# Peptides against a protein of PDB entry 4XPM, part 13

Target 1, 160 residues: chain A of PDB entry 4XPM
Amino acid sequence: VMLHSKNVKGFLENTLKPYDLHSVDFKTSSLQSSMIITATNGGILSYATSNNDVPKNSINEINSVNNLKMMSLLIKDKWSEDENDTEEQHSNSCYPVEIDSFKTKIYTYEMEDLHTCVAQIPNSDLLLLFIAEGSFPYGLLVIKIERAMRELTDLFGYKL
Target 2, 67 residues: chain B of PDB entry 4XPM
Amino acid sequence: DIKGTIAFDTHGNVIESTGVGSQRIEDIGDLSKVTLDAEGFAQVQGDSLLVHLYKRNDITLAVYTSA

## One batch from the design tools (peptide; made by RFdiffusion4, then SolubleMPNN)

Design b1_p9_5_s1 (from b1_p9_5, 5 letters changed)
Fold by OpenDDE base, seed 3:
Structure b1_p9_5_s1 (fold): chain B 160 residues (1-160), chain C 67 residues (1-67), chain A 9 residues (1-9)
Amino acid sequence: as target 1 above (160 residues)
Amino acid sequence: as target 2 above (67 residues)
Amino acid sequence: MSWTEPLVY
């Protein structure tokens, strides 16, 4: 499987959009960040952020990316621990799901004042990671990431 | 705009809460009695807030928005 | 164990 950086970046940009229920006048905030990271090392393969006001190649941009790297690593570590802990897999923060006969787990994690959600792309060495404000309900975040993974079938089974 | 949330189990225990939801835990008693449709959804009007209810697998999420 | 999909009317 070949990863096309431009296509993946565009996909992640689209996932930033808020959850909008027009019929009930309900709308979430946009995601702060959306990432595909490695399950092995927590390395960022691709990412998108909602804040595009930071000048390119600025110190602020570097700090922002470094922050994402730190968050990615921390979440990967927590995910790895949970994948080896049966008790954590049965907690309310773990959502077993099946997409087209492929099984995976969605985890929700509180990170400071942010809501995060992570899931292994089925049978792959990749994780999809969403970072949102604390006002974004975990339940809707879980729904969002599950739906997003359905659009990443080409990455199912991807090995590094 | 979301003002807050409450997630609770079948026993009425809080799983999570955010925003105004954290100050309205007492609403769980009433929210747990709301009849949901076949897809686990309902809306209820309370004071100045509208509550959107979502239920799956014995967990209910209440999302508070302005009315 | 995932959240239900919200209904859109």
Scores: peptide ipSAE 0.017, ipTM 0.634, DockQ to the pose 0.033
Fold by OpenDDE base, seed 2:
Structure b1_p9_5_s1 (fold): chain B 160 residues (1-160), chain C 67 residues (1-67), chain A 9 residues (1-9)
Amino acid sequence: as target 1 above (160 residues)
Amino acid sequence: as target 2 above (67 residues)
Amino acid sequence: MSWTEPLVY
């Protein structure tokens, strides 16, 4: 299976959209970032950000990417630890889910003032990672990432 | 009249709250145990309020109205 | 708070 960067990038950009809770008058902000990273070392394979005001190839863009790299590594490390911790897997910060008979777990992590959500793409070496503002409820992040993963079936089982 | 709302996920984590719901987050523990009908709906009464429960897409919405 | 049994209609 080949990762098509263009298609993945477009997908991640679409995930940035706010979550609209139609049951009540509630709408989130856009995601700050959406990424696919490696489960092995937290390397970024693809990413999208809502900050479109940053000129390409600017110092600010570089700093932004570096920040994403740092966050990705930290989240990957935490995820790795939790995958080896039965207690953490049964906490309210872990959501076991099944998609098309494939099992995975969704984790929520607070990172400074940001709300993050990460899940291993089933049977793959890849993690899907959402980063949002603190005003974005974790429950909605979980739902959002689960729905998103259902659209990534082509990446199920992807090995590096 | 709607007095307030609480929306919560399958883990009981608050998604949103309004009105009286904001002061009744502790109700989630009990509300999560309520059996819903085939359409994901239930009604329960507490105090002077009637609670309407709606579950869709793994979100449970509790709407508080006058009893 | 004690909830009553669900109303069945």
Scores: peptide ipSAE 0.015, ipTM 0.547, DockQ to the pose 0.013; fails the geometry check
Fold by OpenDDE base, seed 1:
Structure b1_p9_5_s1 (fold): chain B 160 residues (1-160), chain C 67 residues (1-67), chain A 9 residues (1-9)
Amino acid sequence: as target 1 above (160 residues)
Amino acid sequence: as target 2 above (67 residues)
Amino acid sequence: MSWTEPLVY
């Protein structure tokens, strides 16, 4: 399976969109960031961010990217620990799910005032990672990432 | 006259909240224990509010109205 | 009263 950077980038950009609940008067903010990272090293393969106000090639952009790298690494480490901890897999921060007969787990993590959600793309060496503001409810974030992952079937089983 | 809402999943985590529901997230613990009818509906009397519970696809929606 | 399922995208 070949990863097409433009297609993946476009997909991640689309996941940034707010979640709008029309049944009630509720709408989330956009995701701050959406990333595909490696499960082994936490390296970012692709990312999208809603903060487009940062000039390209500026020091602010570099800092932003560095921040994403740091968050990616931290979340990967926590994810890796939890994958080796049966108790954590039974906590309210872990959602076992099945997509097209493939099993994976969705984890929610608080990072300072941010709400994050990460899941291994089924049978792959890749993780999908969402970063949102604290106003984005965890339960809704989980639904969002599960539904997004269902659109990444081409990446199922992807190995580095 | 809806005063607020809370939607939560089977883990008790919030999916959405509005109005007075945003200030009553702690109610989820009690609301999750309420027995629902065959249609996934229940009404529970609160302190000064009536809570209408709807469950669909493992998501529970609590709607707060005046008693 | 009724409510609809949340939609994504």
Scores: peptide ipSAE 0.018, ipTM 0.644, DockQ to the pose 0.041
Fold by OpenDDE base, seed 4:
Structure b1_p9_5_s1 (fold): chain B 160 residues (1-160), chain C 67 residues (1-67), chain A 9 residues (1-9)
Amino acid sequence: as target 1 above (160 residues)
Amino acid sequence: as target 2 above (67 residues)
Amino acid sequence: MSWTEPLVY
């Protein structure tokens, strides 16, 4: 099923669900946040969060969004640095992947007590960003984001 | 007689751990260097435990059993 | 990942 821009938020909400390894009785927590951001400035184009306890239009909601904005910018900056650093691209925090004929890289970053994972949507000016608790294994985050990327083919090659 | 397990990816990142495997995450460095057979299997003896390695779809599962 | 008890050889 092809995803259109109007369905992106719903898609991101679905990515919040835990990863469940049924065969080994292993289940993660839900993602804290899932976002599509710009690779140029780290601006948030769409996002979903598991924190639904904050009233809408409250100062706390604004602060929460501002926090996401800050994290997005920081991740974008780190990603940009790594994309221009051969050594970082060969580290254990970088996962080259190929989806169909399109190549991209998945990066994992620790942000304070959080585990994050980011990948450029192939040939686009967009990044997909997952933020999870520290208990969420990086290996599973990588698998999760790769699978999610396969559902975003309509955004491949998207330029701002 | 499984004592524990560790599942890890090609970068050595932990995917899953149980039992004694949860206290032996440091073993991944050495386990990742073990040569696997054509079926993606190997056995390694260490620290009075026998480790059985299975690799499928770029995920390695280490199963710890008594020696 | 699904697995069974390994054989010892």
Scores: peptide ipSAE 0.013, ipTM 0.606, DockQ to the pose 0.017

Design b1_p9_5_s2 (from b1_p9_5, 6 letters changed)
Fold by OpenDDE base, seed 1:
Structure b1_p9_5_s2 (fold): chain B 160 residues (1-160), chain C 67 residues (1-67), chain A 9 residues (1-9)
Amino acid sequence: as target 1 above (160 residues)
Amino acid sequence: as target 2 above (67 residues)
Amino acid sequence: MTWTEPLVY
């Protein structure tokens, strides 16, 4: 399976879109960031951000990318710890899910004032990571990432 | 007259909240224990508010109205 | 909060 960077980037950009609940008059903000990272070392393979106002090749862009790298590493580390902790897997911050007979877990993590969730793409060395504002409810974030993973079936079983 | 809403998942985590519901997230603990009918509906009263519960697709929506 | 018993409707 080949990872086509442009296609993955486009997918991640689409995940940034707000979530609209049809049951009530409620719409979220856009995601701050959407990323595919490695489960092994937290390296960023692809990412999208909603803040497009940062000039390219500027110091601000570099800082923003560095921030994403830091967050990715921290979340990867926490994810790795939780994957080895049975108690954490039974907490309200862990959602076991099954997609097309593939099992994975969605974890929610607070990153200061940001709401994040991460999930291993089934049977792969990849993690899907969403970063949102604190106003983005965790429950919706989980639903969003689960639905997004269902669109990444081509990455199921991807090994580095 | 809807005063607010809370939507929450099976883990008790918030999906959305509006109005008075935004200030009553702690109600989820009690609301999650309410027995729903076969169609996933119930009504309960708390304080001066009537709460209408609707569960669909593992999401519970609580609508707060005047009692 | 004190809740009443669920109403059946």
Scores: peptide ipSAE 0.007, ipTM 0.567, DockQ to the pose 0.012; fails the geometry check
Fold by OpenDDE base, seed 5:
Structure b1_p9_5_s2 (fold): chain B 160 residues (1-160), chain C 67 residues (1-67), chain A 9 residues (1-9)
Amino acid sequence: as target 1 above (160 residues)
Amino acid sequence: as target 2 above (67 residues)
Amino acid sequence: MTWTEPLVY
């Protein structure tokens, strides 16, 4: 399976869109970041960010990317630990899900003031990672990432 | 009159909140323990508000109204 | 009051 970077990037950018519930007066902010990272070492294969105000190739952008790298690594490590911990897999921070007969788990993690959500793309060496503001509800974040995962079937079983 | 809402999942995590519900996220701990009827409904008297609970497809909506 | 599931776009 070949990763088409442009298509993946476009997908991740689309996941950044805010949620707007019209039946009630509720609207979220955009995701701060959406990423595909390696489950092996937390390396970023693709990412999108809503922080468009940072000039490209600026020191601020570099710092932002470095921050994403650090967060990705930390989340990957926590995910790896949880995948080897039965107790954590039964916590309220873990959502077992099944997509087209493929099983995976969605985890929610607090990262400083940010709400994060991560899930292994089924049977793959890849993780999908969402980073949002603390005002973005975890339950909704989980729904969002599950639905997004359903659009990544081409990556199911992807091995590095 | 509706004063606010909280929607939460089976893990007790928030899906959405509005009005006074946004300030009462801690209520989920108690609300999640409320026994619902066959239609997935319950009413619970809070501090100064009446809470209407609706559950459908593993999502619970709490609607806060005047008592 | 009837409640419907939120639509996530």
Scores: peptide ipSAE 0.008, ipTM 0.673, DockQ to the pose 0.037
Fold by OpenDDE base, seed 3:
Structure b1_p9_5_s2 (fold): chain B 160 residues (1-160), chain C 67 residues (1-67), chain A 9 residues (1-9)
Amino acid sequence: as target 1 above (160 residues)
Amino acid sequence: as target 2 above (67 residues)
Amino acid sequence: MTWTEPLVY
């Protein structure tokens, strides 16, 4: 499987969009970040962020990326632990799902004041990770990541 | 007159909330236990509020109105 | 009240 960086980046940027339910006057914030990371080391392969006001190559940008790296590693570690823990897989923070006959699990994790959601791209060495504000509902975050994963079928089975 | 709404999934996690619903997320625990009719509908009387429950495709919507 | 499925994107 060939990863086209520009296409993946564009996809992740699109996932940042908020949900807007006009009928009941409800709108979420944009995701803070959307990432594809390695399941092995938590390394970031691609990412998108809603904060585009930071000058490129600035110290602030570097710090922002470093924060993403740290969060990625922490979530990867927690995910790895849960994948080896039957009890955690039966908690309300775990959503078993099936996409085109491929099984995976979606996990929700609270990280400080942020809501995060992570899932293994089916049969791959990759994780899709969403980071949102605490006001972003977990249930909607789960729906969002599931639907996003359905658009990543080309990455199913990807091995490093 | 709708005072607010809560939508939640089968895990009891919030999908969306508006109005008074945003301040009553704790109600999900009780609302999730309400028996729905064959059409996925129920009404529950609360503190000066009437809650209308609608379940569709594993998502439950609670609509809060005046009693 | 009519309720439509959430549009995530």
Scores: peptide ipSAE 0.011, ipTM 0.658, DockQ to the pose 0.041
Fold by OpenDDE base, seed 2:
Structure b1_p9_5_s2 (fold): chain B 160 residues (1-160), chain C 67 residues (1-67), chain A 9 residues (1-9)
Amino acid sequence: as target 1 above (160 residues)
Amino acid sequence: as target 2 above (67 residues)
Amino acid sequence: MTWTEPLVY
């Protein structure tokens, strides 16, 4: 299975969109970042960011990417630890889910003032990672990533 | 008159909140323990507010109204 | 009173 960079990038960009519930006048901010990273070392394979005000190839962009790299590594490490910890898998920070008979877990992690959510793409070496502001509800973040995962069936079973 | 809402999941995490609900996230701890009827509904009286609870598909919605 | 599930995009 080949990872089509353009398609994946477009998908990740689409996940950045805010949630708007008009019926109760509730609206979220956009996600700060959406990424596919490796489960092995936290390397970023693809990413999207809502910060479009940063010129490409600028120092600010580099710093932003470096920050994403750091966060990705940290989250990957935490995820790896939790995957080897039965107690953590039964905590409120872990959401076992099943998508088309494939099982995975969604984890929520607070990182500084940010809300993050990560899930292993079923049977793959890949993690889907969302980063949002602290005002973004965890419950909604979990729903978003679960729904997003359902659109990534082509990546199920992807091995590096 | 709806004063606010809180929607939360089975883990007690917020999905959405509006109005007075946004300032009463701590209520989730108590609301999650309320027994719902067969229709997934309950009403809880609190202070000057009445809380209407609805649960569907593992999501609980609390609607705050005047008592 | 009725309610609808959130629309998540």
Scores: peptide ipSAE 0.011, ipTM 0.708, DockQ to the pose 0.038

Design b1_p9_5_s3 (from b1_p9_5, 3 letters changed)
Fold by OpenDDE base, seed 2:
Order: C-alpha cells, then sequence, then structure tokens
Structure b1_p9_5_s3 (fold): chain B 160 residues (1-160), chain C 67 residues (1-67), chain A 9 residues (1-9)
C-alpha cells in the first residue's frame, strides 16, 4: 500500500473542522493540528494546521513545523511508554476501541494548555494525532479521532 | 431558559426527554462520551445552544439552554 | 462510560 501524500494531506485537513454534534447547533473550535506520525520515531509523515495565515516558506512556518516536530516526538515517547505499561493502558486516559475487528487504543494527553489525543492506526507503524485548544473537550476529541480512523482503513497494517 | 432535556442511562437508553431534547435523541451518542469533571458536570457550548450535562448515579441529564 | 482527564506531561 502506497501512502499518497496528497490524499493523506487532504484527509488531515478535513479533520481540522470543528466537531459538530449531530442535532445540536454546537461547534467546537477547529483543531490546531492533525498529523500522521511514525510510531517508532515520532517522525511526521503528514500534517495539517488551521493556521493558514502563515505564509509559505516564512520563518513563522518553519517555527510552527519545528513546534509540531517537538510535540509529535514528545507524544510518541509518552505513547510508547504507556504501551509498555499495563496500568497506563487501563487508566482513564486510555480508550480501547475496535474498528472493523481491528483493535487500537486512543490516548489523551494534556500538553501545556493544549488538548491532544493520539491513536495507533490498527496494526500499523503509524499514529494519528490531534492537537486542539484547551477549550476542546477531550471526550469530543476522542469521538472525533475514532471516527476519523474509520476512514483510514487503507492504512491499517501499514508498515514502514 | 431551558429549551429541553434528555435523560439517559449508561447504555444510552432514553429515560425521559422534553422540549427540544425530544428532537435530539441522536445526540446521546456524542453526549455520553463528553468528559465530565469530578462532580459529573460538563458543558457543551455552541453558537445558539448550550448543553449542560449532569451525571449522577449512572444517569446523565442533558439540559439544553440558550448559549 | 467515563471520559476523564488525560495524563499531563
Amino acid sequence: as target 1 above (160 residues)
Amino acid sequence: as target 2 above (67 residues)
Amino acid sequence: MSWSKPLVY
């Protein structure tokens, strides 16, 4: 399976949209960032950000990417630790889910004032990572990332 | 200021609904997954509606009000 | 179902 950067980028951009309750006129803020990273090294394979006001190739863009790199690495490290800790896997910050018979876990992490959640794409070397403002409820983030992963079945089992 | 309510159990079954809540039963799936504070409270705020969540004794009450 | 606060760095 080939990971097409264009298709993945478009998908991630779509995930930036606010969470919307089905019948209630409620919308969250947009995600700050949506990323696919490697589970092994925390390397960014693809990303999207809601900050479209940053000119391309600007210093601000570089700084933002560097920040994403740092966050992705930190979250990957924490995720890796939790995956090797039975107690953490049963904590209230770990949400086991099953998608089409494939099992994975969603982890929520507070990073400074940001709300983050990460999940391994089932049986893959990839993690899906959402970063949102502190006003974005964790419960809704979890729902959002679970639903998003259901659209990434082509990446299930993807190995680097 | 209450426009409606939904009460549901841990299985997502409707216990009662009133007002606009009766038309928004489908929200239970999402509301049941909202992070609650230590006292079982949360707010889901939109542009026009605010949902107040109160969970007690495995029953969740959602109260719809104006934002 | 409980959705509690996440781990903090």
Scores: peptide ipSAE 0.021, ipTM 0.412, DockQ to the pose 0.026
Fold by OpenDDE base, seed 3:
Structure b1_p9_5_s3 (fold): chain B 160 residues (1-160), chain C 67 residues (1-67), chain A 9 residues (1-9)
Amino acid sequence: as target 1 above (160 residues)
Amino acid sequence: as target 2 above (67 residues)
Amino acid sequence: MSWSKPLVY
């Protein structure tokens, strides 16, 4: 499967949008970041960020990307550990889900003051990763990432 | 009058909160243990508030009103 | 999210 970088980037940008609960007076902030990373080494294949006010090729942009790289690596490591830990898989931070007969797990992790959510794209070497502010509820974050993965069926089974 | 709301998932994680519900997230532990009827509804009287519970598609909504 | 049933009476 060939990944079309522009299409994936556009998809990730769309996931940044706030969640608006129309039945009540509640609206989330935008996601801070949305990424597809490798499950093997945490390398970023594609990413989107809500902070677009940084000039391109600036030192600030480089630092921002470096920060994303660090976070991705840390979350990948934690995810890898949990995938090999039965106890962690039964915690309230792990959500087993099934999408079109494919099984995967969604994990929520606190990272400093940020709320993060990560899931392996079914039967693939890829992880989908959302990073949000601490005000973004975990329950809603999980729903958001599950729904997003349902739109990435073309990546199911993708191997590096 | 609705004083506030809390929505939470089967893991007890907050999905949304408004009004007094935002200050009563700790209630989720008790609310999650309330037995709902066949339609997914229950009412629980608190200190000075009445809580109306509604569960649909693994999401529980708690609505706080005056007792 | 939308809630189709009344939650308060």
Scores: peptide ipSAE 0.023, ipTM 0.665, DockQ to the pose 0.020
Fold by OpenDDE base, seed 5:
Structure b1_p9_5_s3 (fold): chain B 160 residues (1-160), chain C 67 residues (1-67), chain A 9 residues (1-9)
Amino acid sequence: as target 1 above (160 residues)
Amino acid sequence: as target 2 above (67 residues)
Amino acid sequence: MSWSKPLVY
C-alpha cells in the first residue's frame, strides 16, 4: 500500500480539532501537533500543526519543524523502550486496544508541559502521535487517538 | 446543586474536571474502587459532599453535590 | 459519550 501524502496530511489536520465532551460543559483546546512517524527512527512522514501563522520558510518555521523532529525522536525512543518492558505495558500510561481484530497499544507521555499520546498503527512500521497542551486530559487523548486509528485502516500492515 | 465533576477512564486518568472536582483529582483513587450497581451507578458520601458515580463505556463520571 | 444515568441539573 502506497502512502498518499495529501490524504494523510488532510487526515492529520482534521485530528487537530478540539474534543467536545457533550455530556458536560467541557471542551479541549486544539492539538498542537499530529504526526505519523516511523517506528524505526522516529522520522516524520507527515505532520499537521495548529499554529499556521508562521511564515513558510521562515526561521521560526524551521525551528518549529526541528522541534517536532526532536519530540518525535524522543517519543519514539520512549515508545521503543516501553514496547520492550512488560512493566511499562501494564502501567496506567499504556492502553491495549483492538481495532478490527488488530491489536495495538496506546501510550501517554508527558513531555515538558505538553501531553502526548502515541500508538503504533497495527502491524505497521508507523506511529501516530498527538501532541497537546497540558490542559488536554490524557483520557481524552487516548479516546481521540483510538478513534483516529480506526480511520487509518489503509495503513494497517504498512511496512517501510 | 452540583459543585463539580470528574470524569476518568479505567486507568484512573482524568478525562475532564470542573468545579470542586478539579481540586479533588486525588479522589479518583478511592472512587475507582467503588462498586457500581448493574446500571453503573453509585452514590458515595464524602467529606461534606455527596458523590454520584456514573459509568458507561469504560468512562466514569463523578458528580459532586451538596446533598 | 453516554452515561448510565442522566444528569439532572
Scores: peptide ipSAE 0.018, ipTM 0.659, DockQ to the pose 0.021
Fold by OpenDDE base, seed 4:
Structure b1_p9_5_s3 (fold): chain B 160 residues (1-160), chain C 67 residues (1-67), chain A 9 residues (1-9)
Amino acid sequence: as target 1 above (160 residues)
Amino acid sequence: as target 2 above (67 residues)
Amino acid sequence: MSWSKPLVY
């Protein structure tokens, strides 16, 4: 299985869209970031961000990417710890799910004032990671990432 | 896939409804009794649909999806 | 860092 970078990038960009339930009272913000990272070392394979106003190749862009790298590493580490901790896997912040007979787990983590959600793409060496503002409900993040993973069946079983 | 929504206030008054939610206004009675978590969220399995509840301030939003 | 799982009924 080969990762098609442009297709994946476009997919991640689409996941940035807010939850718009067409309700008078409820619309979330856009995700800050959406990423596919390696489960092995937290390396970013693809990413999308909502702040696309940053000029290309600027120092601000570099800093932004560096920040994403740091966050990805931190979340990967936490995920790895939880995957090796039976108690954490049964905690309230872990959501076992099954997609087309494939099992995976969704984790929610608070990172500073941000809400994050991460899940291993089933049977793969890849993690899908959403980063949102604190105003984005965790419950909706979980739903969002589960639905997103259902669209990534081509990546199921992907090994590095 | 969202099948419909219902938004209602603390008195059970419908603020807005869409899709299948418009046909299930009677569910508000049961939905209003559901215990929400600390973030104001819950999931309730209905007959053939899963209902996602989110309460913010004094408004509850019910989102109907496939089970 | 934890967040409570949505209640499922």
Scores: peptide ipSAE 0.020, ipTM 0.523, DockQ to the pose 0.023

